# Peptides against a protein of PDB entry 2QAS: the designs that were tried, part 57

Target 1, 120 residues: chain A of PDB entry 2QAS
Amino acid sequence: PPEDLMQYEAMAQDALRGVVKAALKKAAAPGGLPEPHHLYITFKTKAAGVSGPQDLLSKYPDEMTIVLQHQYWDLAPGETFFSVTLKFGGQPKRLSVPYAALTRFYDPSVQFALQFSAPE

## One batch from the design tools (peptide; made by RFdiffusion4, then SolubleMPNN)

Design b2_p18_6_s3 (from b2_p18_6, 8 letters changed)
Fold by OpenDDE base, seed 1:
Structure b2_p18_6_s3 (fold): chain B 120 residues (1-120), chain A 18 residues (1-18)
Amino acid sequence: as target 1 above (120 residues)
Amino acid sequence: EDPYFQEKESAAFRASLL
């Protein structure tokens, strides 16, 4: 096919990353997500900007999926990344994930799915 | 509250994709 010098696919992917950001902002608002909505977010743990406990991230050398349903705290969706506190083994851990690191977003309540390309 | 909610749900989700 002809060369796409406009890089439309990349533009579309960035726009769709905006959907995740918007969804997280809804989740962070008072009252959280409206039932039965909840989110599964997968990201590359080695991507630039990903931050979290070394012991946790080391368990997921490639990708990690986090679940935002009931047990999440201090969700802070910024413009380029979001941060959230989740419990692993009963211990609260703070994660910071750039939207650019995302590879999958899913809301099973309405079977809404998005897939993204992220640096390996 | 399940202290292993993240681990369990994440694993279940991954399995559902196969």
Scores: peptide ipSAE 0.610, ipTM 0.919, DockQ to the pose 0.950
Fold by OpenDDE base, seed 5:
Structure b2_p18_6_s3 (fold): chain B 120 residues (1-120), chain A 18 residues (1-18)
Amino acid sequence: as target 1 above (120 residues)
Amino acid sequence: EDPYFQEKESAAFRASLL
């Protein structure tokens, strides 16, 4: 079969990562996500650029899913990564996640799902 | 506010994918 030297699939994946970025920017806007939208975001915890409390990340050696529904603070969606404060065991923790580390994005309110390949 | 919201919701989500 013909070889894709343009790497269109990678381009498409990057475009779809843009959807996540855009969604997070909406979530970061005043008032947060419009009800009933909420997000489940899964990422590779050992991917380059992922940062957070070591004790927390150690509990999730492969992937971790965070939920953005009401209980999220200081969501800051940058151009290459986003950061957010979430409570774990009642304690606020700051996570920084590159979009490239994402493996799944899901909004159950409308059953919108995206899957991504991420560094192993 | 549930202090274990993240843990519980994440677990529930994982279970829903099985």
Scores: peptide ipSAE 0.607, ipTM 0.920, DockQ to the pose 0.937
Fold by OpenDDE base, seed 4:
Structure b2_p18_6_s3 (fold): chain B 120 residues (1-120), chain A 18 residues (1-18)
Amino acid sequence: as target 1 above (120 residues)
Amino acid sequence: EDPYFQEKESAAFRASLL
């Protein structure tokens, strides 16, 4: 097949990552996500830019899935990464995740799913 | 509020993918 010098697949992936960013911005708005929408976000924990408590990240050597449904605080969706506070074992933990680290995005309320390739 | 909501829900989600 002919060589794609435009790298359309990469462009498409970036566009789809934009969907996640947009969804998180909606989630961060006053009132949060419109029910019954809620999000399951999976990311590579060792990807560049991922930040959080070492003890927590150590429990997830490859991928970690976080759930944004009511119990999330201070969601801050930036342009290249988002940060959010979630409770683990009752303790609030701050996570910072680049959109580039994502491997899966899912909203079960409407069965909307996205998958991404992320660096090892 | 369930203090283990994240752990439970993420586990359930992973299981649903199998």
Scores: peptide ipSAE 0.613, ipTM 0.921, DockQ to the pose 0.916
Fold by OpenDDE base, seed 2:
Structure b2_p18_6_s3 (fold): chain B 120 residues (1-120), chain A 18 residues (1-18)
Amino acid sequence: as target 1 above (120 residues)
Amino acid sequence: EDPYFQEKESAAFRASLL
């Protein structure tokens, strides 16, 4: 079979990661996500660049899913990573997650799903 | 505001994928 020297699949993956970035930028805008949209984002907790409270990340040694619906604060979608404050057990925690660490993105309101292969 | 929203919703989501 012909060899893909263009690495189109990788390009497509990056483009789709861009969808997540764009969605988060919408979520970070004044007023937040347009209802009923909300996001479930799964990422590898041990991936390079992932940052957050040690106790929290230790609880999720492989993957962690966060939910962005109403109760999220200071969402900051950067170019390579996003950060957000979420409450766990009532305590606000700041997480920083590179887009490259993502493994799943889902908006149940419209059943839009994306899956990614994240590096370790 | 539910202080355990993240935990509950995350768990529910994971369960939905099984």
Scores: peptide ipSAE 0.610, ipTM 0.920, DockQ to the pose 0.914

Design b2_p18_6_s4 (from b2_p18_6 with E8K A10S Y13F E18L)
Fold by OpenDDE base, seed 1:
Structure b2_p18_6_s4 (fold): chain B 120 residues (1-120), chain A 18 residues (1-18)
Amino acid sequence: as target 1 above (120 residues)
Amino acid sequence: EDPYYQEKKSAEFEASLL
């Protein structure tokens, strides 16, 4: 096929990353997500901008999936990244994840799925 | 509150993709 110098696929993926951002903003709003909506978010743990406890990230050398349903705190969706507090082994841990690091987004309640290419 | 909620749900999700 002809060479795409416009990189339309990348543009489309960036636009779709906006869906994740918007969904997280809904989740962070007062009242949270409308039942039964909840989110599974997978991201590359070594992508630029990903931040969190070393001990936690060390357990996930490639990708990590977090679940936003009931047990999440202080979700803060920014323009380029979001941060959230989740408990692992009963211990609250703060994670900061750039939208560019995402590889999967899924809402089981309506089987809405998105897949993204992220830096290896 | 399950202290291992994240770990369990994450594992469950990954398994569902197989």
Scores: peptide ipSAE 0.602, ipTM 0.917, DockQ to the pose 0.963
Fold by OpenDDE base, seed 3:
Structure b2_p18_6_s4 (fold): chain B 120 residues (1-120), chain A 18 residues (1-18)
Amino acid sequence: as target 1 above (120 residues)
Amino acid sequence: EDPYYQEKKSAEFEASLL
């Protein structure tokens, strides 16, 4: 088949990563997400740019899923990554995750799902 | 407030994908 020198498939994937960024910006706005919307976000913990407590990330050597519903704090969606504070074992932990590290995005309230290929 | 909310919800979600 003919070569796709435009790499349209990659462009489409990047556009879909923009959906996640936009959703997180809505979540970070005053009042948070409109109920009953909430988010499950899965990412590769060893991907470049992922940052957090070493002991926490070590417990999830491949992928980690976080939930943004009721118990999250200081959500800060940037242009290339987002950061958020979550409690693990009752202790607040700060995570920073590049959008490029994402592998899954899901909003159960409307059964909206996205999947991504992410480098290790 | 459940101190293990994240861990439990994450595990539940991952299990649902199998």
Scores: peptide ipSAE 0.600, ipTM 0.917, DockQ to the pose 0.883
Fold by OpenDDE base, seed 2:
Structure b2_p18_6_s4 (fold): chain B 120 residues (1-120), chain A 18 residues (1-18)
Amino acid sequence: as target 1 above (120 residues)
Amino acid sequence: EDPYYQEKKSAEFEASLL
């Protein structure tokens, strides 16, 4: 088959990452996501730009999935990464995750799923 | 508020994928 010099797949993946960004921006807006929408986000913990408590990230050497439903604070979706505060063992922890580090996005309420290839 | 909410929800999700 002919070679794709346009790299359409990469463009499509980038566009889909935009969906995640947009969804997070909706979640960060006043009132949060419209019920019953909520998000499960999986990312490579060792990807460049991922930041958070070392003890937490160490528990997830490859990937980590976080859930954004009810108990999340200060969600800040930037242009290249988002940050959010989540509680683990009762302790609030701040995570910063580049969109490029994402490997999966899922909204169970409507069974909407996206998968991505993320470089480490 | 469940202090282990994240851990529980994440575990449930992972289990649902198997």
Scores: peptide ipSAE 0.606, ipTM 0.919, DockQ to the pose 0.929
Fold by OpenDDE base, seed 5:
Structure b2_p18_6_s4 (fold): chain B 120 residues (1-120), chain A 18 residues (1-18)
Amino acid sequence: as target 1 above (120 residues)
Amino acid sequence: EDPYYQEKKSAEFEASLL
């Protein structure tokens, strides 16, 4: 098969990452996500740019899935990464995740799913 | 408010994918 010198797949992946960014921006807007929408976001914890408490990230050496439904605070979706405060063991933890680190995005309310190839 | 909400929801989700 002919080689794709345009890298269309990469472009498509970036476009789809844009969907996640847009969804998070909707979630960050006043009032939050319109019910019953909620998001499950999976990312590679060792990907470049991922930051958070070491004690937390060490529990997830490969991937970590976070849920954005009701208990999330200060969601800040930037252009290249988003940050959010979530409670783990009752303690608020701040996570910063580049969109490039994502491996899965899912909204079970409408069964909308996206999968991404994240850097190793 | 469940202090282990994230952990529980994440675990449930992962289980649902298997």
Scores: peptide ipSAE 0.599, ipTM 0.916, DockQ to the pose 0.923

Design b2_p18_7_s1 (from b2_p18_7, 11 letters changed)
Fold by OpenDDE base, seed 3:
Structure b2_p18_7_s1 (fold): chain B 120 residues (1-120), chain A 18 residues (1-18)
Amino acid sequence: as target 1 above (120 residues)
Amino acid sequence: SVAEVLAAAAAFEAAQQP
């Protein structure tokens, strides 16, 4: 079959990462996400640019899923990565995740899902 | 339905603790 030298599938996936960025920007706006919307975000913990508490990241050697619903603070969705403060074991911890590290995105309120292929 | 939403959410194992 014909070889795709344009790498359209990769370009399409990168474009869809923009949906996550846009959703996070809405979540960061005053008032947060409109009820009942909330987000499940999965990412590769060892991907370049991912940062957070060493003990936490070590607990999840491959992927980690975080939920943005009722308990998140200082969500900062930048152009290449987002950062957010979440509670783990009752303690607030800061995570910074490049959009390129994402592998799954899900909003169960409307059953909207996205899946990405991220580098190991 | 409510059941479908709950079931879908449960498919993800969140890192945060209640």
Scores: peptide ipSAE 0.151, ipTM 0.685, DockQ to the pose 0.234
Fold by OpenDDE base, seed 2:
Structure b2_p18_7_s1 (fold): chain B 120 residues (1-120), chain A 18 residues (1-18)
Amino acid sequence: as target 1 above (120 residues)
Amino acid sequence: SVAEVLAAAAAFEAAQQP
């Protein structure tokens, strides 16, 4: 097949990562996400820029899925990464995840799904 | 919680599967 010198797939992926960023910004706004919307976010735990408690990340050596629904705090969606506090074992833990580390995004309320290729 | 994350992961997989 013809060689794509425009790299359309990569551009499309970047655009779709923008959807996740925008969704997180909505989630971070006062009042949070409009119910019943909530977000399942899967990311590569070893991707560059991912940070969080070592014991937690070590438990998920490949990918980790977090849910932003009722139990999240201080969601801070930046331009290149987002940070969020989630409870694990009843204890709040801070995660920072670059959008580039994402592999899946899903909103079950409307069955909207995205899939991404992320660096290992 | 960690358990909730695991449950969420399972739920996500289930949701992706028709």
Scores: peptide ipSAE 0.045, ipTM 0.651, DockQ to the pose 0.138
Fold by OpenDDE base, seed 1:
Structure b2_p18_7_s1 (fold): chain B 120 residues (1-120), chain A 18 residues (1-18)
Amino acid sequence: as target 1 above (120 residues)
Amino acid sequence: SVAEVLAAAAAFEAAQQP
C-alpha cells in the first residue's frame, strides 16, 4: 500500500488513548467510578515518563498491570499522564504513568477493552 | 474490537496486593 505520511493509525491509537484518559477523569471525580465499573490498566514500565518506586518497577521489567476499583487514592489524571497511589505489599506507592505507555485497558464490568502499541 | 476484548479477557496479574 502507499506510504501513509499522515500516520493515521497512530492518530487513531492516540484518540483511543483519550478514552482511557476520559475514563480516569471520571474515576477521579467525586464518588469515583460508578459501580460496578473498575479499570485494569497495563503499561510498559520502562517507557519514557513512567515513574514509581525503583524496587516496584524492577519487579516488573516489562509490563505492569494495576487495578482501579476499591483501593486507589489521589488519582490525578493529567493531560499526558496520570498519577495514582496504590498499595503494594500493604504499602502505599505513588505511580506516574504517561498515557503513551499504556498497552492494555479493560473494564470487566462491561467487557470494554483496548490495546495499544507502546514504546519499548 | 472483538479480538481486543477476547485478548483482554485473559487473566490479568494485578501488581497490587494487600
Scores: peptide ipSAE 0.145, ipTM 0.684, DockQ to the pose 0.292
Fold by OpenDDE base, seed 4:
Structure b2_p18_7_s1 (fold): chain B 120 residues (1-120), chain A 18 residues (1-18)
Amino acid sequence: as target 1 above (120 residues)
Amino acid sequence: SVAEVLAAAAAFEAAQQP
């Protein structure tokens, strides 16, 4: 088969990352997500641009999954990354995650799932 | 497929703790 110099598969994946961004923007809007929608987001903790508490990130050397349903605050979905405050062990902590670091996205309410390739 | 969706759901383990 001929070589794909356009890298269509990568472009398609980037477009699908846009779905996550759009979903987070809906979540950040007044009133939040329409019930019963909620989001499971998995990302590579060592990916460039990921930031958060050292102890927390150290606990998850490869990937970690966060859920945005009822207990999240100050969700800020930017154009290249999103940040959010979540509770870990009862303590609020801020995470900043580039969309490029995502590996999985899932909304159990409608069984919508996406998978992405991220740098190892 | 349904099987893939179910497998994906089972693979999620949220990091947050109450």
Scores: peptide ipSAE 0.142, ipTM 0.679, DockQ to the pose 0.301

Design b2_p18_7_s2 (from b2_p18_7, 9 letters changed)
Fold by OpenDDE base, seed 1:
Structure b2_p18_7_s2 (fold): chain B 120 residues (1-120), chain A 18 residues (1-18)
Amino acid sequence: as target 1 above (120 residues)
Amino acid sequence: MVEEVLRAAEAFEAAQLP
């Protein structure tokens, strides 16, 4: 078959990952996301660049889903990754997740969903 | 391989959920 030297699939993936980045930047702005918008974000916990408390990540050997609605702090969406503080069992934990590690994105308020391939 | 935008109800199990 013909070889795709343009790498269209990769470009499409990056473009759609850009939606997540843009959404997180909106969420990080003063006032946060407009109600009732909120975000479910799923990522591969063993993907390169994912970082957080080892005891937490160990509980999710494959994928982990976090929700950004009411209980999140210091959301910092960078160009290649975002970091956020969330509470697990009442304890605040800091997570850092590269956009490349994402596998799902969902805003239930408008039933908007995206799915991605991520490194194992 | 990225999927197209979906406009349908889905369920997610979040780590922070009870």
Scores: peptide ipSAE 0.144, ipTM 0.689, DockQ to the pose 0.175
Fold by OpenDDE base, seed 5:
Structure b2_p18_7_s2 (fold): chain B 120 residues (1-120), chain A 18 residues (1-18)
Amino acid sequence: as target 1 above (120 residues)
Amino acid sequence: MVEEVLRAAEAFEAAQLP
């Protein structure tokens, strides 16, 4: 097949990452996500820009999946990354994750799933 | 890409889960 000089796949991937960003912005709105919607977000923990507690990231050397349903605070979906406070082992921890680090997105309530190419 | 669970059978285990 002919070479795709437009790199449509990459553009499509970026657009789909935008879906995650948009979903997170909805989640960050007052009242949070409309029930029963909730999000499972998987990302590469060693991807550039990922930050959080060292002990937590060390526990998940490859990928980590977080859930945004009822126990998330101060969700801040920026343009290139989002940050959120979640409880791990009962302790609140702050995570910052670039959208580029995402590998999976899933909303079980409506069985909507997205996959992204690994950043590394 | 967009996928349906019926097509892409993947499991998710959140870090917050016990």
Scores: peptide ipSAE 0.151, ipTM 0.686, DockQ to the pose 0.189
Fold by OpenDDE base, seed 4:
Structure b2_p18_7_s2 (fold): chain B 120 residues (1-120), chain A 18 residues (1-18)
Amino acid sequence: as target 1 above (120 residues)
Amino acid sequence: MVEEVLRAAEAFEAAQLP
């Protein structure tokens, strides 16, 4: 196929990652997400910038999916990454995930899904 | 590759879910 010197795929990727960031900002606003919206976010655990408890990340050596619906606290969606506190096995743990590490985003309430290619 | 899928049903296994 012809060589794409415009790098449209990269531009589209950047734009779509912006959708995730915007959605998280809505989730972080007072009152949270409007019912019945909730988010499933999948990311590469070994991607640069990902941080969290060693035991948790070791349990998911490749990818892990988190859900933001009822049990999440201190969601902080920054410009390049977001951080959030979630409970795993009843224990609250803090995760920091760069948007570039995302591989999937899904909102079951409206069946809206996005898939991304993320660096390892 | 980045792709958008509208009105698609997918299964997700969340880390917090039992």
Scores: peptide ipSAE 0.143, ipTM 0.689, DockQ to the pose 0.176
Fold by OpenDDE base, seed 2:
Structure b2_p18_7_s2 (fold): chain B 120 residues (1-120), chain A 18 residues (1-18)
Amino acid sequence: as target 1 above (120 residues)
Amino acid sequence: MVEEVLRAAEAFEAAQLP
């Protein structure tokens, strides 16, 4: 097949990661996500920049999926990563995840899904 | 690689779930 010197696939992936960032920004805004929208986000736990409780990350050596629906706090979607406080076993934990670490994004309300390649 | 799926049935297990 012809050589793609434009690297369109990489550009497309980068653009689509922007969808996640944009969605999180909506979720972080006053009032949160417009119901019934909610987000399932999967990421590589060992990817560079991923930060969180050692005990929690230890339980997920490869990937972890978090849901942003009714119980999430201090969602801060930055330009390269987002951070959020979620409850695990009733205890609030802070996670910081670079968008580059994401492997899946899903909104069950409209069955919209994205899948990305992420660093191993 | 990136995949976009609209109106697809996907299964996810969230870490927060008991």
Scores: peptide ipSAE 0.154, ipTM 0.698, DockQ to the pose 0.191

Design b2_p18_7_s3 (from b2_p18_7, 10 letters changed)
Fold by OpenDDE base, seed 3:
Structure b2_p18_7_s3 (fold): chain B 120 residues (1-120), chain A 18 residues (1-18)
Amino acid sequence: as target 1 above (120 residues)
Amino acid sequence: MVEEVERRAAEFEASQLP
């Protein structure tokens, strides 16, 4: 078959990653997400650009899923990555995750799901 | 996929408790 020199599939995947970025920007706005919307975000913990407490990341060597509903603070969705503060044992910890590291996105309230291929 | 995501979320959320 003819070779796709445009890389359309990659373009489409990038566009879908944009949905996650947009959703997080809505979540970061004053008032947060409109009830009952909340987000389940899964990412590869060892992907390039992922950063956070070593003890936390070591506990999840492959993937981890965070939930953004009620227990999150200072969500900062940038253009290439987002950062958020979550509490573990009452201690606030900052996580930074590039959108390229995402593998799954889900909003249970409307059963909206996305899956991505992330760096190994 | 959805079921797996929810399982992982539940496991992680449990560790996020104060």
Scores: peptide ipSAE 0.051, ipTM 0.709, DockQ to the pose 0.707
Fold by OpenDDE base, seed 5:
Structure b2_p18_7_s3 (fold): chain B 120 residues (1-120), chain A 18 residues (1-18)
Amino acid sequence: as target 1 above (120 residues)
Amino acid sequence: MVEEVERRAAEFEASQLP
């Protein structure tokens, strides 16, 4: 088969990661996400740039899914990564996740789902 | 895919609870 010198698949992946970034920026805006939208974000916990509580990351050695609905604070979606505060066992924990570490994105309210390839 | 995503989400969501 012909060789894809344009790397369209990679470009498509980047574009789709842009959807996640855009969604998070909406979530971070005043008022948050419009009800009933909420986000399930799955990422590789060992991917470069991922940071958070060691106990939490150790509990999920491969990947974990965070839920952004009612219990999240200080969501800060940057250009290459986002950070957010979540309560784990009642304790606030800060997570920082590069968009490149994402493997899944899901909004159950409208059943919108995305899947990404991420480094192992 | 949806089912798997929801499963993993549920697992962590439970951990987020007080």
Scores: peptide ipSAE 0.058, ipTM 0.699, DockQ to the pose 0.692; fails the geometry check
Fold by OpenDDE base, seed 4:
Structure b2_p18_7_s3 (fold): chain B 120 residues (1-120), chain A 18 residues (1-18)
Amino acid sequence: as target 1 above (120 residues)
Amino acid sequence: MVEEVERRAAEFEASQLP
């Protein structure tokens, strides 16, 4: 097949990562996401820039999925990464995840799904 | 893909319960 010198796939992937960032910004805005929207976000735990409690990340050596619906606090979607506080057994834990580390994004309310390639 | 995402979400949701 013809060689794509424009690298449209890469551009599309970058644009789609922008969708995730935009969605998180909506989630972080006053009032949060409009019901019944909620987000399932999967990322590579060993990707560069990922940070959080060692015990938590150790439990998920490859990937982990966080759910932003009812139990999340201080969601801060930056330009290159987002951070959020989640509770495990009632204990708050802060996670920082670069958008580049994402592998999956899903909103069950409208069955909207995206998947991305992330570094090992 | 959807099924896998939902599986992981459900698994994580359980761990997030207070």
Scores: peptide ipSAE 0.050, ipTM 0.702, DockQ to the pose 0.738
Fold by OpenDDE base, seed 2:
Structure b2_p18_7_s3 (fold): chain B 120 residues (1-120), chain A 18 residues (1-18)
Amino acid sequence: as target 1 above (120 residues)
Amino acid sequence: MVEEVERRAAEFEASQLP
């Protein structure tokens, strides 16, 4: 078959990453996510641009899934990455995750799932 | 995929608890 010089699949993946960004922007708006929506976000911890507590990232050397439901603060969805404060053992920790590092996105409330290939 | 995501979320969610 003819070669896809447009790389439509990559474009589609980028568009889908945009869904995550948009969802996070909704989550960051006043009032947060509309119940019962909540987000499971999985990302490669060693991907470029990922930052957070050393102990946390060391505990999850490959990838980790954060949950944005009830306990999240200062969610800041930027254009290329988002940052959020989550509590681990009662301790607030700041994570910054580029959208490019995402491997999975899931909203259990409506069973909406996305999967991505992320660079290491 | 859904099942795996939920499993991973459950594993990590516990660490997000106080």
Scores: peptide ipSAE 0.063, ipTM 0.711, DockQ to the pose 0.692; fails the geometry check

